# Peptides against a protein of PDB entry 3HUF, part 178

Target 1, 320 residues: chain A of PDB entry 3HUF
Amino acid sequence: MWIIEAEGDILKGKSRILFPGTYIVGRNVSDDSSHIQVISKSISKRHARFTILTPSEKDYFTGGPCEFEVKDLDTKFGTKVNEKVVGQNGDSYKEKDLKIQLGKCPFTINAYWRSMCIQFDNPEMLSQWASNLNLLGIPTGLRDSDATTHFVMNRQAGSSITVGTMYAFLKKTVIIDDSYLQYLSTVKESVIEDASLMPDALECFKNIIKNNDQFPSSPEDCINSLEGFSCAMLNTSSESHHLLELLGLRISTFMSLGDIDKELISKTDFVVLNNAVYDSEKISFPEGIFCLTIEQLWKIIIERNSRELISKEIERLKYA

## One batch from the design tools (peptide; made by RFdiffusion4, then SolubleMPNN)

Design b2_p23_7_s4 (from b2_p23_7, 10 letters changed)
Fold by OpenDDE base, seed 5:
Structure b2_p23_7_s4 (fold): chain B 320 residues (1-320), chain A 23 residues (1-23)
Amino acid sequence: as target 1 above (320 residues)
Amino acid sequence: EEEEEKERDKKALEIEKEIEAEK
């Protein structure tokens, strides 16, 4: 999100979040969803127009800022951004830091981008929330992204957590739920005067972890916990591969169960399968190899003695 | 650092007063 601050109390000593929309900036406007009051006699009554665009699809993957447009409102002394005079038709900016000078005012408005990118585990939840979150200047998506800061867990009661949720947890992404999204949607008016009123997602995350036994106490309890073991996996998802890498596994990939030859078995401690393949092919598994689902693996990984549990299962099936 | 910031703010306030006096 864009945050603005200013020197010399010209913003009343407060920071403000700017959501996507158009703002008239000047001395003789009242702070609201479309106006930014700046307290200086050096500034025109109506000095500039700021326009913040909604996030692009690219912004979800890059964590880049919403486009920031600045137009001078035909003032005597103009407007500058990063020491450059704003053009007559206005200019657009994609820099994460903007120093905005209004006329001859000795104090600048400093705009900075705070990245927030919300990944959804479920397409139905994305469809429900994407529009509202985009109107907050928050890019949203379903796919894994290096720019992802928050992950929305699906609240389906009685199901195991998804691979996406497991990976988000190990990647130290802040896991949130619909309660946080609801709270986030209500702050739009309150943050006009004080950007510090943005809800902290870490409290929501702590509550989710505390109330769900499918999570370990920390990602550090699981990261590299299976170092020295080797697995083979069906080449189905990048998230599954990345999850197994974070566990410290040596990974071999195969395209079908028929590709699991004696050579692969000799180098592999266990095979990781998706639920559909596990359920359909359980009768046709090669002898002498331990096959499990990612969900079954996760249930072992969250235990304190995960290495001993895996070793015991490998031994049991190697001699069966 | 805090003293340099206060001195910058003071100079900025002086400039603002000068600009106000010219209007």
Scores: peptide ipSAE 0.024, ipTM 0.552, DockQ to the pose 0.027
Fold by OpenDDE base, seed 2:
Structure b2_p23_7_s4 (fold): chain B 320 residues (1-320), chain A 23 residues (1-23)
Amino acid sequence: as target 1 above (320 residues)
Amino acid sequence: EEEEEKERDKKALEIEKEIEAEK
């Protein structure tokens, strides 16, 4: 989201979030959803127009800012952004930091981008929330992104956490739920005067972890916890692969159980299967190898003695 | 799972396009 601050108390010493939309900036406007009052005698009554666009699809993957357009409202002394005079028709900016000078005012408005990108675990939740979140200047998507800051967990009571949730946790994203999204949607008007009134997602995340025994205390408890072990992975998602990498596993990918010969078994500690293959192929598992699902692996990894537990299961099947 | 992932990616792209068309 865009945040503005200013020197010399010209914004009354407050930080303000700018959501996508159009703002008239000047000395003789009242602060509201479409106006920014600037307290300086050197600024015109109506001085500039700021227009913030909604996020693009590209912004979800890059964590880039919503486009910031500045137009001078035909003022005597003009408007500058980053020491450059704004053109007659306005100029658009994609820099994360903007120093906006209105006329001869000695104090600048400082605009800075705070990245927030929300990934969803399922398309139904994305469809429900994406429009509202985009109107807050928050990029949203389903696909994995290096720019992802938050992950929406689907709260199904009594279900195991998904692979997406496991991976988001290990990536150190802030896991949130629908209750946080609802709260986030209500603060739009209250943050006009004080950007600090933005709800803290970390409190939501702490509450999720504290109240769910399926989470370890921290991602660091699991990252590289299986270093030195080797697995064969069959018919799993890209998130499953990345999850296993974050555990420190050496991974071999195969398309079927039939691809696992005696040589591969000798080099592999265990086989990771999706739930469908695990349930259908239980009778056809290769002899002398430990087979498990991601969910079964996760239940072992959240234990403090995960390495010992896995070693015991490997030994039980190799020497039986 | 690759087909389910491709289908999720496809649904994601469809939703993203719908949101862009409503803008």
Scores: peptide ipSAE 0.000, ipTM 0.229, DockQ to the pose 0.013
Fold by OpenDDE base, seed 1:
Structure b2_p23_7_s4 (fold): chain B 320 residues (1-320), chain A 23 residues (1-23)
Amino acid sequence: as target 1 above (320 residues)
Amino acid sequence: EEEEEKERDKKALEIEKEIEAEK
């Protein structure tokens, strides 16, 4: 989201969130959803127009800002952004930091990009929320991205957490739920004159973790917890692979259970399968190897004695 | 750092007053 602040109290000493939309900026406007009052005698009554675009798909992957357009409203002394005069037709900016000078005002409006990118685990939830979140200047998507700051957990009552949720947790993404998204939606209706009033997702996350026994106390408890073990996995998802890597596992990939030969068994401590393969192939598992699902593995990993638990299961099957 | 910012703000306020006097 874009946040503006200014020197010399020209914004009344407050930081303001700018959502996607159009703002008339000037001395003789009243603060509302489409106007920004700037208190300086050097500034025109109506000085500039700011237009913030909704996020692009690219912005989700890069964590880049929503495009910021500045147009001077035919003022005597013009408008500058980053010491450059704004052209007569307006200019567009993709920099994360903008110093906006209105006329001869000695104080600048500082616009800065606060990165927030929300990944969804479920396409249906993305479809429900994407429009509203984009109107907050929040990029949204389904795919993993290094720019993702938040992850929406699907609340299915009584289901195990998904691989996406597990991975989001381990990569230290802030996990949020529908309650936080609802709260974000209510915040848009208020002209947030104070950017500090933005809801803290960390409180939502803490509550999710505290109230759900499927989460360890911290990602650090699980990261590299299985260092020194080796697994084989069916080539299913990149997220599953990345999750197993974060556990410190050496990973071999296979395309079918038939590829699990004696050589692979000799080098592998256990096999990780998806639920569909696990359920369909239970009868045909290779002898002498421990096969489990990612969800079963997760249940072991969240235990404090995860290494001992896995070692016992490996031993049980090697000597059976 | 905080004192240097206050001194910059003070100078900027003086410049704004000068610009107002020229209008």
Scores: peptide ipSAE 0.023, ipTM 0.549, DockQ to the pose 0.026
Fold by OpenDDE base, seed 3:
Structure b2_p23_7_s4 (fold): chain B 320 residues (1-320), chain A 23 residues (1-23)
Amino acid sequence: as target 1 above (320 residues)
Amino acid sequence: EEEEEKERDKKALEIEKEIEAEK
């Protein structure tokens, strides 16, 4: 989201979130959803127009800012952004930091981009929330992204957490739920005066972890917990691969169960399968190797003695 | 550091008053 602050108390010492939309900036406007009052005698009554666009699909993958347009409203001394005079028709900016000088005011408005990018695990929830979140200047999507800051877990009571949720947790993404999204939808008016009133997602995340026994206390409890073990996996998803890497596993990939030869078995401690292959191919599992699903692996990894548990299962099958 | 910042802000406000007197 875009946040503005200013020197010399020209914004009354407050920071403000700018959502997608159009703002008239000047000395003689009242702060509301479309106006920004600046307190300086050097600034025109109506000085500039700021226009913030909704996030693009590209912004979801890059964590880039919503496009920030600045137009001078035909003022005597103009407007500058990053020491450059704004053109007559206005200019658009994609920089994450903007120093905006209004006329001859000695104090600048500092606009900065706070990265917030929400991944959804469920397409239905994305469809429900994407429009509202985009109107807050928050990029949204389904696919993993290095720009992802938050991950929406679907609250299905009694269901196992998904691979996406497991990976988001280990990647130290803030996991949130529908309750946080509802709260975000209500704060739009209150944050006009003070950007610090933005709801803290970390409180929601702490509550999710505390109340769900499928999560360890921290990602650090699981990261590299299986260091020194080797697994083989079916080449299915990048998320599954990255999850296993974060556990500290050496990973071999195969295309079919038939590719699991004696050499691979000799170098591999266990095989990780997706649920569909695990259920359909149980009869065709290679002899002498431990096969499990990611969900079964996760149930082991969240235990304090995960290494000992896996070692026992490996030994049980090697000597059977 | 805080005193130097206050002194800078004071000078900036003085400049702003001078600019207003020219309008």
Scores: peptide ipSAE 0.024, ipTM 0.548, DockQ to the pose 0.026

Design b2_p23_8_s1 (from b2_p23_8, 8 letters changed)
Fold by OpenDDE base, seed 2:
Structure b2_p23_8_s1 (fold): chain B 320 residues (1-320), chain A 23 residues (1-23)
Amino acid sequence: as target 1 above (320 residues)
Amino acid sequence: SEEKKKIEEEEKIAKKENEEEKK
């Protein structure tokens, strides 16, 4: 989201979030959803227009800012952004930091981008929330992104956490739920006066972890916990692969159980299957190898003695 | 939207006011 601050109390000493939309900026406007009051005698009554665009799909993957357009309203002394005079038709900016000078005002408005990108675990939740979140200047998507800051967990009571949730946790994204999204949707007017009134997702995340025994205490408890082990991965998602990598596993990918010969078994400690393959192929598992699902693996990983537990299961099947 | 029209009208008024201040 865009945040503005200013020196010399020209913004009344407050920071403000700018959501996608259009703002008339000047000395003689009242702060609201479409106006920014700037207190200086050197600024015109109505001096500039700011326009912030909604996030693009590219912004979800890059964590880049919503486009920021500045237009001077034909003022006597013009408007500058980063020491450059704004053109007659306005200029658009994609820099994360903007110093906006209105006329001869000795103090600048400082605009800075705070990255927030929300990933969803399922398309239904994305479809429900994407429009509202985009209107807050928050990029949203389903696919994994290096720019992802938050991940929406679907709260199904009594269900195991998804692979997406497991991976998001290990990737150190802030896990949030629908309650946080609902709260986030209500703050739009409150943050006009004070950007610090933006709800803290970390409190939501702490509460989720504390109240769910399916989470370890921290991602660090699981990252590289299986270093030195090797697995074969069958018919899993890209998120499953990345999850296993974060556990420190050496991974071989196969398309079917038939691809696992005696040589591969000798080099592999265990096989990771999706739930569908595990349930259908239980009777046809290769002899002398430990097969498990990601969910079964996760139940072992959250234990403090995960390495010992896995070693015992491997030994039990190699020497049986 | 009605809101967009109001902003466009305000912009037009603001430009006229600022042109008068240049004279």
Scores: peptide ipSAE 0.448, ipTM 0.929, DockQ to the pose 0.853
Fold by OpenDDE base, seed 5:
Structure b2_p23_8_s1 (fold): chain B 320 residues (1-320), chain A 23 residues (1-23)
Amino acid sequence: as target 1 above (320 residues)
Amino acid sequence: SEEKKKIEEEEKIAKKENEEEKK
């Protein structure tokens, strides 16, 4: 989201979040959803227009800012952004930091981008929330992104957590739920005067983890917990691969179950399968091969003695 | 939208005011 601050009390000593939309900026406007009051005798009554665009799909993957347009309203002394005079038709900016000078005002408005990118685990939830979140200047998506800051867990009661949720947890992404999204949707008016009124997602995250036994106490309890073990997996999911890498596993990939030969077996402690493959094929693997789902693996990993548990299962199946 | 029209009208007024302050 865009946040603006200024020195010299020209913004009344407060920071403000700018959501996508258009703002008239000047000395003689009242702060609302379309106006930014700036208290200086050196600026025009209505000096500039700011327009913030909704996030693009690219912004979800890059964590880049919503486009920021600045137009001078034909003022005597103009408007500058990063020491450059704004053109007569206005200019658009994609920099994360903007120093906006209104006329001869000795104090600048400092605009900075705070990245917030929300990944959804479920396409139906994305469809429900994407429009509202985009109107807050928050890019949203389904796919893993290095720019992802928050992950929305699906609330389906009684189901195991998804691979996406497991990976988000290990990646130290803040896991949130619909309650946080609902709260976030209500703050639009309150943050006009104080950007600090944005809800803290960490409290939501702590509550989710505390109330769900499918999570370990911390990601650090699981990261590299399986160092020294080797697995084979189907080359079907990037998230599954990244999850297994974060566990410290040596990973071999195969394209089909028919590619699991004696050589691969000799180098592999266990085979990781998705639920669909595990359920569809009562795969009579040869004797001595340990096969499990990612969900079954996760249930072992969240235990404090995960290494001993896996070793015991490998031994059990090797001698069965 | 009605909001877009209001903003466009306000911009026109603002430009006129700022042109008068230049005189």
Scores: peptide ipSAE 0.446, ipTM 0.929, DockQ to the pose 0.880
Fold by OpenDDE base, seed 3:
Structure b2_p23_8_s1 (fold): chain B 320 residues (1-320), chain A 23 residues (1-23)
Amino acid sequence: as target 1 above (320 residues)
Amino acid sequence: SEEKKKIEEEEKIAKKENEEEKK
């Protein structure tokens, strides 16, 4: 989201979130959803127009800002952004930090991009929330992104957490739920006056972890917890691979169960399978190797004695 | 949208006001 602050109390010492939309900026406007009051005698009554675009799909993957357009309203002394005079037709900016100088005002409006990018695990939830979140200037998507800051966990009562949720947790993404999204939808008016009133997602995250026994207390409890072990996995998902890497596993990939030869078995402690392959191929598992699903692996990893548990299962099958 | 039209009208008024302040 875009946040503006200013020096010299020209914004009354307040920070403000700018959602996608258009704002008239000047000395003689009243702060509302389309106006930004700036208190300086050197600023025109209505000095500039700011327009913030909705996030693009690219912004979801890059963590880039919503496009920020600045137009001078034909003022005597113009408008500058990052010491450059704004063109007559306005200019668009994709920089994460903008120093906006209105006329001869000695104080600048500082606009900065606060990265917030929400990944959804469920397409239905994305479909439900994407429009509202985009109107807050929050990029949304389904696929993993390096720009992802938040991950929406689907609250299905009694279901195991998904691989996406597991990976999001280990990646130190803030896991949120529908309750946080509901809260975000209500704050739009209150944050006009003070950007600090934006709800803290970390509180929601702490509550999710605390109340769900499928999560360890921290990602650090699981990261590299399986260092020194080797696994083989079917080359099916990048998320699964990245998850296993974060556990500290050495990973070998195979295309089919038939590719698991004696050499691979000799170098591999266990095989990680997806649920579909695990259920369909149980009868065809290679002899002398421990096969498990990611969900089964996760259940072991969340235990304090995960290394000992895995070692016991490996030994049980090697000597059976 | 109606909101876009209002902003465009306000922008037009603002430009005129600022042109007058230049004189």
Scores: peptide ipSAE 0.448, ipTM 0.929, DockQ to the pose 0.883
Fold by OpenDDE base, seed 4:
Structure b2_p23_8_s1 (fold): chain B 320 residues (1-320), chain A 23 residues (1-23)
Amino acid sequence: as target 1 above (320 residues)
Amino acid sequence: SEEKKKIEEEEKIAKKENEEEKK
């Protein structure tokens, strides 16, 4: 989200979130959803227009800012952004930090981008929330991205957590739920005067982890917990591969179960499969190797004695 | 939207005021 602050109390010592939309900026406006009051005698009554665009799909993958447009309202002394005079038709900015100088005001408005990018595990939830979150200047998507800061857990009653949720947890993404999204939707008006009034997603995350026995106490309990073991997996989702890497596993990939030869078996401790392949192919599993689902693996790795548990299962099937 | 129209009208008024302050 875009946040503005200023020197010399020209913003009354407050930080403000700027959501996507248009703002008239000047000395003689009242702070609201479309106006930013700036307290200086050196600033015109209505000095500039700020326009923040909704996030693009590219912004979801890059964690880049919503486009920030600045237009001078034909003032005597103009407007500058990063020491450059704003052009007559206005200019657009994609930098994460903007120093905005209104006329001859000795103090600048500092705009900075705080990254918030929400990944969804469920397309239906994305469809429900994307519009509202985009209107908050929050990029949203389904695919894994290095820019993701938050992850919306798919709540299916009585089901195991998804691979996406497991991976989000291990990569230290803040896991959130629909209750947090609902709260974000209500704060839009209250944060005009104070950006610190934004809800802390970490409280939501802590509550999710505390109330769900499918999570370990921390990601650090699972990261590299299976160091020294080797697995093979079907060339499935990138998320599954990255999850297994975070466990410290040496990973071999195969295209089909038929590619699992004696050489691969000799070098591999176990085979990781998705549920669909496990259920359909369990009768045709190669002999002498431990095959399990990623969800079954997760149940092992969240235990304190995960290494001992997996070793016992490997031994049981190598000597059967 | 009605809000967009209000902002556009305010921008137009603001520009006129600022051009008058330059004279």
Scores: peptide ipSAE 0.450, ipTM 0.930, DockQ to the pose 0.848

